# Peptides against a protein of PDB entry 5VVV: the designs that were tried, part 204

Target 1, 276 residues: chain A of PDB entry 5VVV
Amino acid sequence: FLCGVVEGFYGRPWVMEQRKELFRRLQKWELNTYLYAPKDDYKHRMFWREMYSVEEAEQLMTLISAAREYEIEFIYAISPGLDITFSNPKEVSTLKRKLDQVSQFGCRSFALLFDDIDHNMCAADKEVFSSFAHAQVSITNEIYQYLGEPETFLFCPTEYCGTFCYPNVSQSPYLRTVGEKLLPGIEVLWTGPKVVSKEIPVESIEEVSKIIKRAPVIWDNIHANDYDQKRLFLGPYKGRSTELIPRLKGVLTNPNCEFEANYVAIHTLATWYKSN
Target 2, 276 residues: chain A of PDB entry 5VVV as posed
Amino acid sequence: FLCGVVEGFYGRPWVMEQRKELFRRLQKWELNTYLYAPKDDYKHRMFWREMYSVEEAEQLMTLISAAREYEIEFIYAISPGLDITFSNPKEVSTLKRKLDQVSQFGCRSFALLFDNIDHNMCAADKEVFSSFAHAQVSITNEIYQYLGEPETFLFCPTEYCGTFCYPNVSQSPYLRTVGEKLLPGIEVLWTGPKVVSKEIPVESIEEVSKIIKRAPVIWDNIHANDYDQKRLFLGPYKGRSTELIPRLKGVLTNPNCEFEANYVAIHTLATWYKSN

## One batch from the design tools (peptide; made by RFdiffusion4, then SolubleMPNN)

Design b2_p27_4_s1 (from b2_p27_4, 16 letters changed)
Fold by OpenDDE base, seed 2:
Structure b2_p27_4_s1 (fold): chain B 276 residues (1-276), chain A 27 residues (1-27)
Amino acid sequence: as target 1 above (276 residues)
Amino acid sequence: MEKKIKELEEKYKKSKERYKKIALEDL
């Protein structure tokens, strides 16, 4: 069961010292996972093709080593979906080289994210792939196999919550394709009924699990404030029954942008997780 | 090159603002 934090917000990423302090807190609270997915890191999302500099490489190696020291699984995410051409072997090779670089930093767990992108394929991709889901699954499977089928590999669908599913969760052709064609060793990220889900009912997890043919990992935006930095979510982790735990592969909270605001959010997630 | 960077920045901003709008509507 993956339980911890996704740094998955829009806005200024956490500094390396905050991330190291997070790992110490996660270990202390018996949480086990950190997903590196800061949307405003240029080399994560906007400039995903760009290799890390020597200085950035040293920082990431140090961060990955610190996660290992605290027994925290460091998952490196990349979000190529803004401008990748899925059918272009050069794009796939560029993605491979980027993940090879991160693998050299000692990273062993990876995520490929297709959140917050347009559903439209380019003309070249439409000639090769029958749907957007087929294009995403194809590259995801290829990257997963290229990396030697790492123990933890996450996929974030473009339809990552109930409100994004067309026509709905159980009838989504996109999620059906993901469920049928995504390799079984790849985990699927899910946010619940909404982008910000006040509640995640058990029935909603059973519905999505059926179509994706696996238990999801929750990307939980309950404490996310990147959409309104005038708000701080200082309340406990709530609106998730403990009956979800046996039906999930994990829960990763995407908390407030303000690192110090997250004590209650992360601590109460840990209490919820240990209540089984 | 600059035109492609600008188009990418515009896509990123549009995606971010769409997310923010939906997240605010979910509250």
Scores: peptide ipSAE 0.698, ipTM 0.951, DockQ to the pose 0.896
Fold by OpenDDE base, seed 1:
Structure b2_p27_4_s1 (fold): chain B 276 residues (1-276), chain A 27 residues (1-27)
Amino acid sequence: as target 1 above (276 residues)
Amino acid sequence: MEKKIKELEEKYKKSKERYKKIALEDL
């Protein structure tokens, strides 16, 4: 069971010292996972093709080593979906080389994210792939196999919540393709019925699990504030029954952008996880 | 090169604003 934090917000990423302090807190609270997915890291999303510099590489190696010291699984995410051409072998090769670089930093767990992108393929991809889901699954499976089938590999669908599914979760052709064609060792990220789910009913997890043919990992936006810089979410982790725990592969909270605001959010997630 | 960077920045911005709108509607 993956339990911890995703740094998955829009806005200024946390500094390396905040991330190390996070790992210490995660260990202390018996949480086990950190997902590196800061949307405003240029080399994660906008400029995903760009290799890390020597200085950035040293920082990432130090961060990954710190995660290991605190027994925290460090998952590196990349979000190529803004402008990748899935049918172009050069794009696939560029993605492979980027993940090879991160593998050299000692990273062993990875995520490929297709959140917050347009549902339209380019003309070249339409000639090769029957749908956007087929294109995403093809590259995800190829990357997963290329990396030697790592123990933890995550996929974030473009339909990552109930409100994004057309016509609905159980009938989505996109999620059906993901469930049928995504390799079984790849985990699927999900935010619940909504982008910001006040509640995640058990029945909603049973519904999505059926179509994706696996238990999801919750990307939990309950404490996310990147959509409104005037709000801080200081309340407890709530609106999730502990009956979800045996029906999930994990929960990763995407908390407030302000690192110092997240004590209650993360501590109460840990309490929730231990109450099962 | 500059045109492609600008188009990418516009895509990123549009994506971010779409997310923010939906997240606010979820509250």
Scores: peptide ipSAE 0.708, ipTM 0.951, DockQ to the pose 0.901; fails the geometry check
Fold by OpenDDE base, seed 3:
Structure b2_p27_4_s1 (fold): chain B 276 residues (1-276), chain A 27 residues (1-27)
Amino acid sequence: as target 1 above (276 residues)
Amino acid sequence: MEKKIKELEEKYKKSKERYKKIALEDL
């Protein structure tokens, strides 16, 4: 069971010292996972093709080593979906080389994210792939196999919540393709019925699990505030029955952008997780 | 090159604004 934090917000990424302090807190609270997915990190999303500099490499190596020191699984995410051409072998090779570099930093767990992108393929991809889901699954499977089938590999769908599914979760052709074609060792990220789910009913997890043919990892936006800089979410982790725990592969909270605001969010997630 | 960077920045901004709008509607 993956339980911890995703740094998955829009806005200023956390500094390395905040991330190290996070790992110490995660260990202390018996949480085990950190997903690196800061949307405003240029080399994660907008400039995903760009290799890390020597200085950035040293920082990432130090961060990955610190995660290991605290027994925290460091998952490196990349979000190529803004401008990748899935049918172009050069793009796939560029993605491989970027993940090779991160593997050299001592990273062993990875995520490929297709969140917050247009649900459209370019002309070249439409000639090769039957749908956008087929294109995404093809590259995700290829990357997963290329990396030697790592123990933890995550996929974030473009339809990552109930409200994004057409016509609904159980009938989504996109999620059906993901469930049928995504390799079984790849985990699927899900935010619940909504992008910001006040509640995640058990029945909603049973519905999505059936179509994706696996238990999801919750990307939990309950404490996310990147959509409204005037709000801080200081309340407890709530609206999730502990009956979800045996039906999930994990829960990763995407908390407030303000690192110091997250004590209650993360601590109450840990209490929830240990209450099962 | 500059035009492609600008187009990418516009795509990023549009996706971020769409997310923010939906997340606010979820509240």
Scores: peptide ipSAE 0.692, ipTM 0.947, DockQ to the pose 0.879; fails the geometry check
Fold by OpenDDE base, seed 4:
Structure b2_p27_4_s1 (fold): chain B 276 residues (1-276), chain A 27 residues (1-27)
Amino acid sequence: as target 1 above (276 residues)
Amino acid sequence: MEKKIKELEEKYKKSKERYKKIALEDL
């Protein structure tokens, strides 16, 4: 069971010292996972093709080493979906080389994210792939296999919540393709019924699990504030029955952008997880 | 090159603002 934090917000990424402090807190609270997915890291999303500099590499190596020191699984995410051409072997090779660089930093767990992108493929991809889901699954499977089938590999669908599913969760052709074609060792990220789910009913997890043919990992936006930084979500982790735990592969909270605001959010997630 | 960067920045901004709008509507 993956339980911890995703740094998955828009806005200023946490500094390396905050991330190291997070790992100390995660270990202390018997949480086990950190997903590196800061939207405003240019080399994660906008400039995903760009290799890390020597200085950035040293920082990431140090961060990955710190995660290991605190027994926290460091998952490196990349979000190529803004402008990748899935059918272009050079794009696939560029993605491989980027993940090879991160693997050289000592990273062993990876995520490929297709969140917050347009559902439209370019003309070249439409000639090769039957759907957007087929394109995403194809590259995801290829990357997963290329990396030697790492123990933890996450996929974030473009339809990552109930409200994004067309026509709905159980009938989504996109999620059906993901469920049928995504390799079984690849985990699927999900935010619940909504982007910001106040509640995640058990039935909603059973519905999505059926179509994706696996238990999801919750990307939990309950404490996310990147959509309105005038709000701070200081309340406890709530609106998730502990009956979800046996039905999930994990829960990763995407908390407030303000690192200091997240004590209650993360601590109460840990309490929730231990109460099962 | 600059034009492509600007187009990418606009795509990023558009996606971010779409997310923000939806997340606010979820509250």
Scores: peptide ipSAE 0.708, ipTM 0.951, DockQ to the pose 0.894; fails the geometry check

Design b2_p27_4_s2 (from b2_p27_4, 12 letters changed)
Fold by OpenDDE base, seed 4:
Order: C-alpha cells, then sequence, then structure tokens
Structure b2_p27_4_s2 (fold): chain B 276 residues (1-276), chain A 27 residues (1-27)
C-alpha cells in the first residue's frame, strides 16, 4: 500500500530542505511514499525533453538519497502530455533518455502523467493510434518495459476522476482501453468522483476498479489549494472510509502549496491509514 | 523556437486555468 504525499500542485515547488523535512515526517508517521510531480518544474512538464543540468542532477541525487535514508519510496513523475507526439520514435527515445538520467540518480520508481492535457491527438498520432488512450498506453507500456518493469510504476490517466469520464466512469472508452491494455504491473492514479473529491465513496472505487481492472492509487486533492491560494485547507483527512484501504493500492495526498500548512493534512492521513 | 516556447507556455497556462476552474467548481 503506497501512503504518503504527492508534490503535484501548480505554483512554486517545495525547496529541497522542505522535501527532506517531509521525508522525516513521513517516516515518523509510518508513511512510505513521496511522488515528485511539481507542475511548475519545467523539466517535469513544460520542458520534459530537457535533461537535468549537473547542478539539478546533484540536487535530485541528494533528494533521492535522502528519501532512501528515511525509507521513503521516491517516485519520479514526468508529464510529457502537453506536446509529445506519441507516434514519433524520437519522442519515445527522448523520454527514455530522460528517465535513464533519473535512473542514474538512483531513482527506481516512476510515474508517467497525462493529467491536465487536451483529450486530442495530433494528426500523426491519429494515423497510428485508434484513440488517445491507445497512444498513452502504448508509450506507458513501452517505457515500463524499457525500465525493466520497476516495482512501482504509476500512470495518471487524462480521465483521472469521475467528472472527466465520458460518458461516465463505467462506460468510458478511454478507461476501458486503459484497463484492457495497460500492463497489470502499472498502477493507475485516480482523484475520486471529482478533481477535488469531498468524499470518495466505496462504490465509486469499486466502479473505477472494475473498468481499469486494478485497485487505483488515490491522488487525493482534499487539501490541495493551488487552484485558490487564498484558501488553506487545515482540516483533517476525512470523507474517506477506512473500508477504502483494502480496495486501494495507495493514497498520496496532494496538499496545500504552503509546506508549513500541511501538518494536520499529512498527520491525519497517517492516522486514517493506521486505523484499518 | 521562441514562438514554439511561447505557444507551449500558453498551452500550460490554459491547462492550469482550466484545472483551477474545475477544482473551484468542485468545492
Amino acid sequence: as target 1 above (276 residues)
Amino acid sequence: SEEEKKKLEEKFEKSKEKYKKIALEDL
């Protein structure tokens, strides 16, 4: 069971010292996972093709080493979906080389994210792939196999919540393709019925699990504030039955952008996880 | 090119603002 934090918000990423402090807190609270997915890291999302500099590499190596020191699984995410051409072998090779660089930093767990992108393929991809889901699954499977089938590999679908599914979760052709064709060792990220789910009913997890043919990892936006930084979500982790735990592969909270605001959010997630 | 960079930045910001709008509607 993956339980911890995703740094998955828009806005200023956390500094390395905040991330190291997070790992100390995660270990202390018997949480086990950190997903590196800061939207405003240019080399994560906007400029995903760009290799890390020597200085950035040293910082990431230090961060990955710190996660290991605190027994926290460091998952490196990349979000190529803004401008990748899935059918282009050079794009696939560029993605491979980027993940090879991160593998050299000592990273062993990876995520490929297709969140917050247009549900449209370019003309070249339409000639090769039957759907956007086929394109995403193809590259995701190829990358997963290329990396030697790492123990933890996450996929974030473009339809990552109930409200994004057309016509709905159980009938989504996109999620059906993901469920049928995504390799079984690849985990699927999900935010619940909504982007910001106040509640995640058990039935909603059973519905999505059926179509994706696996238990999801919850990307939990309950404490996310990147959409309105005038709000701080200081309340406890709630609206998730402990009956979800045996039905999930994990829960990763995407908390407030303000690192200092997240004590209650993360601590109450840990309390919830231990209450099963 | 600088124009390609600008188009990518515009695409990123458009996506971000779409997310923010939806997340606010979820509240």
Scores: peptide ipSAE 0.725, ipTM 0.964, DockQ to the pose 0.888; fails the geometry check
Fold by OpenDDE base, seed 5:
Structure b2_p27_4_s2 (fold): chain B 276 residues (1-276), chain A 27 residues (1-27)
Amino acid sequence: as target 1 above (276 residues)
Amino acid sequence: SEEEKKKLEEKFEKSKEKYKKIALEDL
């Protein structure tokens, strides 16, 4: 069971010292996972093709080493979906080389994210792939196999919540393709019925699990404030029955941008997780 | 090119503002 934090918000990323302090808190609270997915890291999302500099490499190696020191699984995410051409073998090779660089930093766990992108393929991809889901699954499976089938590999679908599914979760052709064609060792990220799910009913997890043919990992936006930084979500982790725990592969909270605001959010997630 | 970077920045900001709008409607 993956339980911890995703740094998955828009706005100023956390500094390396905040991330190290997070790992110390996660260990202390018996949480086990950190997903590196800051939207405003240019080399994660906007300029995903760009290799890390020597200085950035040293920082990431130090961060991955600190995660290991605190027994926290460090998952490196990349979000190529803004401008990747899935059918172009040079794009696939560029993605491979970027993940090879991160593997050299001592990273062993990875995520490929297709969140917050247009649900459309370019003309070249339409000639090769039957759908956007087929294009995403093809590259995800190829990268997963290229990396030697790492123990933890995550996929974030473009339809990552109930409100993004057409016509609905159980009938989505996109999620059906993901469930049928994504390799079984790849985990699927999900935010619940909505982007910001006030509640995640058990029945909603049973519905999505059936179509994706696996238990999801929750990317939980309950404490996210990147959409309105005038709001701080200081309340407990709630609206999730403990009956979800045996039906999930994990829960990763995407909390407030303000690192100092997240004590209650993360501590109450840990209390919730240990209650089952 | 600088024009390609600008188009990519505009695409990033458009996706961010779409996310923010939906997240606010979820509250």
Scores: peptide ipSAE 0.722, ipTM 0.963, DockQ to the pose 0.907
Fold by OpenDDE base, seed 3:
Formats: sequence, C-alpha cells, structure tokens
Structure b2_p27_4_s2 (fold): chain B 276 residues (1-276), chain A 27 residues (1-27)
Amino acid sequence: as target 1 above (276 residues)
Amino acid sequence: SEEEKKKLEEKFEKSKEKYKKIALEDL
C-alpha cells in the first residue's frame, strides 16, 4: 500500500530541505511514499525533454538518497503530455533517456502523468493510434518495459476523476482502453469523483476499479490549495472511509503549497491509514 | 524557438487555469 505525499501542485515547488524534512516526517508517521510531480518544475512538465544539469542532478541524487535513508519510496514523475508526439520514436527515445538519467540518480520508481492536457492527438498520432488512450498506454507500456518493469510504476490518466470521464466512469472508452491495455504491473492514479473530492465513496472506487481492472492509487487533492493560494486547508483527512484501504493500491495526498501548513493533512492521513 | 517556447508556456498556463477553475468549482 503506497501511503504518503505527492508534490503535485502548481506553483513554487518545495525546496530540497523541505523535501528532506518531509521524508523525516513521513518515516516518523509510518508513511512510505513520496511522488515527485511538481508541475512548475520545467524539467518535469513543460520542458520534460530537457536533461538535468550537473547541479540539478546532484540535488536529485541527494534527495533520492535522503528518501532511501528515511525508507521512503521516491517515485519520479514526468508529464510529457503537453507536447509529446506519441507516434514519434524520437520522442519515445527522449523520454527513455530522461528516465535513464533519473535511474542513474538511484531512482527505481517512476510515474508517467497525462493529467491536465487536451484530449486531442496530433495528426501523426491519429494515423498510428486508434485513440488517445491507445497512444498513452503504448508509450507507458514501452517505458515500463524499457525500465525493466520497476516494482512501482504509476500512470495518471487524462480522465483522472469521475467528472472527466466521458460519458461516465463505467462507460468511458478511454478508461476501458487503459484497463484493457495498460500492463497489469502499472498502477493508475485517481482523484476520486472530482478533481477535489470532498468525499470518495467506496462505490466510486469499485466502479473505477472495475473499468481500469485494478485498485487505483488515490492522488488526493483534499488539502490542495494551488487553485487558490489564499486558502489553506488545515482540516483533517476526512470523507474517506477506512473501507477504502483494502480497495486501493495507495493514497498520496497532494497537500497545500505552503510546506509548513501540511502537518494536520499528513498526520491525519497517517492516522487514517493506521486505523484499518 | 522563442515562439515555440512562448506557445508552450501559453499552453501550460491555459491548462493550469483550467485546472484551477475546475478545482474551485469542486468546492
């Protein structure tokens, strides 16, 4: 069961010292996972093709080593979906080289994120792939296999919540393709019925699990404030029955952008996780 | 090119603002 934090917000990423302090807190609270997915890291999303500099590499190596010291699984995410051409073998090769670099930093767990992108393929991809889901699954499977089928590999669908599913969760052709064609060792990220799910009903997890043919990992935006930095979500982790735990592969909270605001968010997630 | 970079930045900001709008509507 993956339980911890995703740094998955828009806005200023956490500094390396905050991330190390997070790992210490996660270990102390018997949480086990950190997903590196800061949307404003240009080399994560906007310039996903760009290799890390020597200085950035040293920082990431140090960060990954610190995660290991605290027994925290460091998952490196990349979000190529803004401008990748899935049918272009050069793009696939560029993605491979980027993940090879991160693998050299000692990273062993990875994620491909296709969140917050348009559901449209370019002309070249439409000639090769039957749908956007087929394109995403193809590259995701290829990367997963190329990396030697790492123990933890995550996929974030473009339809990552109930409100994004067309026509709905159980009938989504996109999620059906994901469920049918995504390799079984790849985990699927999900935010619940909504982007910011006040509640995640058990039935909603059973519905999505059926179509994706696996238990999802919750990317939980309950404490996310990147959409309104004038708000701080200081309340407890709530609106999630503990009955979800046996139905999930994990829960990763995407908390407030303000690192110091997240004590209650992360601690109450840990309490929730231990209450099962 | 600088023009391609600008178009990518505009695409990023557009996706961010779309997310923010939806997330606010979820509250």
Scores: peptide ipSAE 0.715, ipTM 0.962, DockQ to the pose 0.903
Fold by OpenDDE base, seed 2:
Structure b2_p27_4_s2 (fold): chain B 276 residues (1-276), chain A 27 residues (1-27)
Amino acid sequence: as target 1 above (276 residues)
Amino acid sequence: SEEEKKKLEEKFEKSKEKYKKIALEDL
């Protein structure tokens, strides 16, 4: 069971010292996972093709080493979906080289994220792939196999919550293709009924699990504030029954942008996780 | 090119503002 934090917000990423302090807190609270997905990291999302500099490499190696020291699984995410051409072998090879670089930093767990992108393909991809889901699954499976089938590999769908599913969760052709074609060793990220889910009912997890043919990992935006930086979510982790735990592969909270605001959010997630 | 970078930044900001709008509607 993956339980911890995704740094998955828009706005200023956490500094390396905050991330190291997070790992110490995660270990202390018996949480086990950090997903590196800061949307304003240029080399994560906008400029995903760009290799890390020597200085950035040293920082990431130090961060990954710190996660290992605290027994925290460091998952490196990349979000190529803004401008990738899925059918272009050069794009696939560029993505491989980027993940090879991160593998040299000692990273062993990875994620491909297709969140917050337009649900369309370019003309070249339409000639090769039957649907957007087929294109995403193809590259995800190829990268997963290329990396030697790592123990933890995550996929974030473009339809990552109930309100994004067309026509709905149980009838989505996109999620059906993901469920049928995504390799079984790849985990699927899910945000619940909404982008900000006040509640995640058990029945909603059973519905999505049926179509994706696996238990999801929750990307939980309950404490996310990147959509309104005038708000701080200081309340407990709530609206998730502990009956979800045996029906999930994990829960990763995407908390407030302000690192210091997240004590209650993360601590109460840990209390929830240990209450089963 | 600088024009391609600008178009990519515009896509990023458009996606961000779309997300922010939906997240606010979910509250």
Scores: peptide ipSAE 0.722, ipTM 0.965, DockQ to the pose 0.907

Design b2_p27_4_s3 (from b2_p27_4, 14 letters changed)
Fold by OpenDDE base, seed 1:
Structure b2_p27_4_s3 (fold): chain B 276 residues (1-276), chain A 27 residues (1-27)
Amino acid sequence: as target 1 above (276 residues)
Amino acid sequence: EEEEIKKLKEKYEKSKEYYKEVALKDL
């Protein structure tokens, strides 16, 4: 069971000292996972093709080593979906080289994210792939196999919540393609019925699990504030039955952008996880 | 190149603002 934090917000990424302090807190609270997915890291999303510099490489190696010291699984995410051409073998080769660089830093767990992108393929991809889901699954399976089938590999769908599913979760052709064609060792990220789910009913997890043919990992936006810089979410982790725990592969909270605001959010997630 | 970078920034900002709009409706 993956339980911890995703740094998955829009806005200024946390500094390396904050991430190291996070790992110490995660260990102390018996949480086990950190997902590196800061949307405003240019080399994660907007400029995903760019290799890390020598200085950035040293920082990432130090961060991955610190995660290991605190027994925290470090998952490196990349979000190529803004402008990748899935049918172009040069794009696939560029993505492979970027993940090879991160593998050299000692990373062993990875994620491909297709959240917050346009659903339209380019003309070249339409000639090769039957749908956007087929294009995403093709590259994700190829990367997963290329990396030697790592123990933890995550996929974030473009339809990552109930409100993004057309016509709905159980009938989505996109999620059906993901469930049928995505390799079984790849985990699927999900935010619940909504982008910011106040509640995640058990029945909603049973519905999505049936179509994706696996238990999801919750990307939990309950404490996310990147959509409203005037709000801080200081309340407890709530609106999730402990009956979800045996029906999930994990829970990763995407908390407030302000690192110092997240004590209650993360501590109460840990209390929830231990209450099962 | 500069025009491609501009279009990429416009895509990023459009996606970000769409996410914010949807997330605010969830509250």
Scores: peptide ipSAE 0.687, ipTM 0.954, DockQ to the pose 0.902
Fold by OpenDDE base, seed 2:
Structure b2_p27_4_s3 (fold): chain B 276 residues (1-276), chain A 27 residues (1-27)
Amino acid sequence: as target 1 above (276 residues)
Amino acid sequence: EEEEIKKLKEKYEKSKEYYKEVALKDL
């Protein structure tokens, strides 16, 4: 069971010292996972093709080493979906080289994220792939196999919550394709019925699990504030039954952008996780 | 290259603002 934090917000990424402090807190609270997915890291999302500099490499190596020191699984995410051409072998090779670089930093767990992108394929991809889901699954499976089938590999669908499913969760051709064609060793991220799910009912997890043919990892936006930086979510982790735990592969909270605001959010997630 | 970077930034900002709009409707 993956339980911890995704740094998955829009806005200023956490500094390395905050991330190290996070790992210390995660270990102390018996949480086990950090997903590196800061949307405003240019080399994560906007400029995903760009290799890390020597200085950035040293920082990431140090961060990955610190995660290992605290027994935290460091998952490196990349979000190529803004401008990747899935049918272009050069794009696939560029993605491979980027993940090879991160693998050299000692990273062993990875994620491909297709959140917050246009559902429309380019003309070249439409000639090769029958749907957007087929394109995403194809590259994800290829990258997963290329990396030697790492123990933890995550996929974030474009339809990552009920609100984005067309026509709905159980009838989505996109999620059906993901469920049918995504390799079984790849985990699927899910946010619940909504982008910000106040509640995640058990029935909603059963519904999505059926179509994706696996238990999801929750990307939980309950404490996310990147959509309204005038708000701070200082309340406890709530609106999730502990009956979800046996039906999930994990829960990763995407908390407030303000690192210092997240003490209650993360601590109460840990309390929730240990309460089963 | 500069025009491609501009279009990429516009895509990023558009996706970000759409996320924010949907997230705010969920509240």
Scores: peptide ipSAE 0.705, ipTM 0.957, DockQ to the pose 0.889; fails the geometry check
Fold by OpenDDE base, seed 4:
Order: sequence, then structure tokens, then C-alpha cells
Structure b2_p27_4_s3 (fold): chain B 276 residues (1-276), chain A 27 residues (1-27)
Amino acid sequence: as target 1 above (276 residues)
Amino acid sequence: EEEEIKKLKEKYEKSKEYYKEVALKDL
């Protein structure tokens, strides 16, 4: 069971010292996972093709080493979906080289994220792939196999919540393709019924699990404030029955952008997880 | 090209603002 934090927000990424402090807190609270997915890391999303510099590499190596020191699984995410051409072998090879670089930093767990992108493929991809889901699954499976089938590999669908599913969760041809074609060793990220789910009913997890043919990992936006930085979510982790735990592969909270605001959010997630 | 970088930034900002709009509707 993956339980911890995703740094998955828009806005200023946490500094390396905050991330190291997070790992200390996670270990202390018997949480086990950190997903590196900061939207404003240019080399994660906007410039995903760009290799890390020597200085950035040293920082990431130090961060990954610190996660290991605190027994926290460091998952490196990349979000190529803004402008990748899935059918282009050069794009696939560029993605491989980027993940090879991160593998050299000592990373062993990875994620491909297709959140917050246009559902429209380019003309070249439309000639090769039957749908956007087929394109995403194809590259995700290829990358997963290329990396030697790492123990933890995550996929974030473009339809990552109930409100994004067309026509709905159980009838989504996109999620059906993901469920049928995504390799079984790849985990699927999900935010619940909504982008910011106040509640995640058990029935909603049973519905999505059926179509994706696996238990999801919750990307939990309950404490996310990147959509309205005038708000701070200082309340406890709530609106999730502990009956979800046996029905999930994990829960990763995407908390407030303000690192110091997250003590209650993360601590109460840990309390919730231990109450099962 | 600078124009391609500009278009990429515009795509990023558009995606970000769409996320924010949807997330705010969920509240």
C-alpha cells in the first residue's frame, strides 16, 4: 500500500530542504511514499525533453538518496502530454533517455502523467492510434518494459476523476482502453469522483476499479490549494472511509502549496491509514 | 523557436487555468 505525499501542485515547488523535512515527517508517521510531480518543474512538464543539468542532477541525486535514508519510496513523475507526439520514435527515445538519466540518479520508481492536457491527438498520432487512450497506453507500456518493469510504476489518466469521464466512469471508452491495454503491473492514479473530492465513496472506487481492472492509487486533492491560493486547507483528512484501504493500492495526498501548512493534512492521513 | 516556446507556455497556462476552473466548481 503506497501512502504518503505527491508534490503535484501548480505553483512554486518545494525546496530540497522542505522535501528532506517531508521525508523525516513521513518516516516518523510511518508513511512510505513521495511522488515527485511538481507542475512548475520545467523539466517535469513544460520542457520534459530537457535533460537535467549537472547541478540539477546533483540536487536530485541528493534528494533521492535522502528519501532512501528515510525509507521513503521516491517516485519520479514526468508529464510529457502537453506536446508529445506519441507516434514519433524520436519522442519515445527522448522520454527513455530522460528516465535513464533519472534512473542513474538512483531512482527506481516512476510515473507517467497525462493529467491536465487536451484530449486531442495531433494528426500523426490519429493516423497511428485508434484513440488518445491507445496512444498513452502504448507509450506507457513501452516505457514500463524499457525500464525493466520497475516494482512501482504509476500512470495518471487524462480522465483522472469521475467528472472527467465521458460519458461516465463505468462507460468511459478511455478508461476501458486503459483497463484492457495498460500492463497489469502499472498502477493507475485517481482523484475520486471529482478533481477535489470532498468525499470518496466506496462504491465510486468499486466502479473505477472495475473498468481499470485494478485498485487505484488515490491522488488526493482534499488539501490542494493551487487552484485558489487564497485558501489554506488546515482541516483533517476526512470523507474517506477506512473501508477504502483494502480497495486501494495507495493514497498520496497532494496538499497545500505552502509546505508548513501541511502538518495536519499529512499527520491525519497517517492516522487514517493506521486505523485500519 | 521562440514562437514554439511561446505556444507551449500558452498551452501550459491554458491547462492550468482549466484545472483551476474545474477544481473551483468541485467545491
Scores: peptide ipSAE 0.673, ipTM 0.950, DockQ to the pose 0.887; fails the geometry check
Fold by OpenDDE base, seed 3:
Order: C-alpha cells, then structure tokens, then sequence
Structure b2_p27_4_s3 (fold): chain B 276 residues (1-276), chain A 27 residues (1-27)
C-alpha cells in the first residue's frame, strides 16, 4: 500500500530542505511514499525533454538518497503530454533518455502523468492510434518495459476523476482502453468522483476499479489549494472510509502549496491509514 | 523556437486555468 504525499500542485515547488523535512515526517508517521510531480518544475512538464544540468542532477541525487535514508519510496513523475507526439520514435527515445538520467540518480520508481492536457491528438498520432487512450497506453507500456518493469510504476489518466469521464466512469471508452491495454503491473492514479473530492465513496472506487481492472492509487486533492490561492485547507483528512484501504493500491495526498500548512493534512492521513 | 516556446507556455497556462476552473466548479 503506497501512503504518503504527492508534490503535484501548480505553483512554486518545495525546496530541497522542505522535501527532506517531509521525508523525516513521513517516516515518523509510518508513511512510505513521495511522488515528485511539481507542475511548475520546467523539466517535469513544460520542458520535459530537457536533461537535468550537473547542479540539478546533484540536487536530485541528494534528494533521492535522503528519501532512501528515511525509507521513503521516491517516485519520479514526468508529464510529457502538453506537446509529445506519441507516434514519433524520436519523442519516445527522448523520454527514455530523460528517465535513464533519473535512473542514474538512483531512482527506481516512476510515473507518467497525462493530467490536465487536451484530449485531441495531432494528425500524425491519429494516423497511428485509434484513440488518445491507445496512444498514452502504448508509450506507457513501452516505457514501463524499457525501464525493466519497475516494482512501482504509475500512470495518471487524462480522465483522472469521475467528472472527466464521458459519458461516465463505467462507460468511458478512454478508461476501458486503459483497463484493457495498460500492462497489469502499472498502477493507475485517481482523484475520486471529482478533481477535488470532498468524499470518496466505496462504491465509486468499486466502479472505477472494475473498468481500469485494478485497484487505483488515490491522488488526493482534499488539501490542494493551487486552484484557489485564497484557500488554505487546515482540516483533517476526512470523507474517506477506512473501508477504502483494502480496495486501494495507495493514497498520496496532494496538499497545500505552503509546506508548513500541511502538518494536519499529512498527520491525519497517517492516523487514517493506521486506523484499519 | 521562441514562437514554439510561446505556444508551449500558452498551452501550459490554458491547461492550468482549465484545471482551476474545473476544480472550483466541482467544489
């Protein structure tokens, strides 16, 4: 069971010292996972093709080593979906080379994220792939196999919540393709019925699990505030029955952008996780 | 190159604003 934090918000990424302090807190609270997915990190999303500099490489190696020191699984995410051409073998090769670099930093766990992108494929991809889901699954499977089928590999769908599913979760052709074609060793990220789910009913997890043919990892936006800079969510982790725990592969909270605001968010997630 | 970078920034901002709009609508 993956339980911890995703740094998955829009806005200023956390500094390395905050991330190390996070790992110490995660270990202390018996949590085990950190997903690196800061949307405003240029080499994560906008400039995903760009290799890390020597200085950035040293920082990431130090961060990955610190995660290991605290027994935290460091998952490196990349979000190529803004401008990748899925049918272009040069793009696939560029993605492979980027993940090779991160693998050299001692990273062993990875994620491909297709959140917050346009559903429309380019003309070249439409000639090769029958749908956007087929394109995403093709590259995700290829990268997963290229990396030697790592123990932890995550996929974030473009339809990552109930409100994004057309016509609904159980009938989504996109999620059906993901469930049928995504390799079984790849985990699927899900935010619940909504982008920011106040509640995640058990029945909603049973519904999505059936179509994706696996238990999801919750990307939990309950404490996210990147969508409204006037909000700060200081409340406990709530609206999730502990009956979800045996029906999930994990829960990763995407908390407030303000690092110091997250004590209650992360601590109450840990209490929830240990209450089952 | 500069125009491509500009278009990429515009795509990023558009996707970010779409996320915010939907996140707020679902609340």
Amino acid sequence: as target 1 above (276 residues)
Amino acid sequence: EEEEIKKLKEKYEKSKEYYKEVALKDL
Scores: peptide ipSAE 0.665, ipTM 0.949, DockQ to the pose 0.861

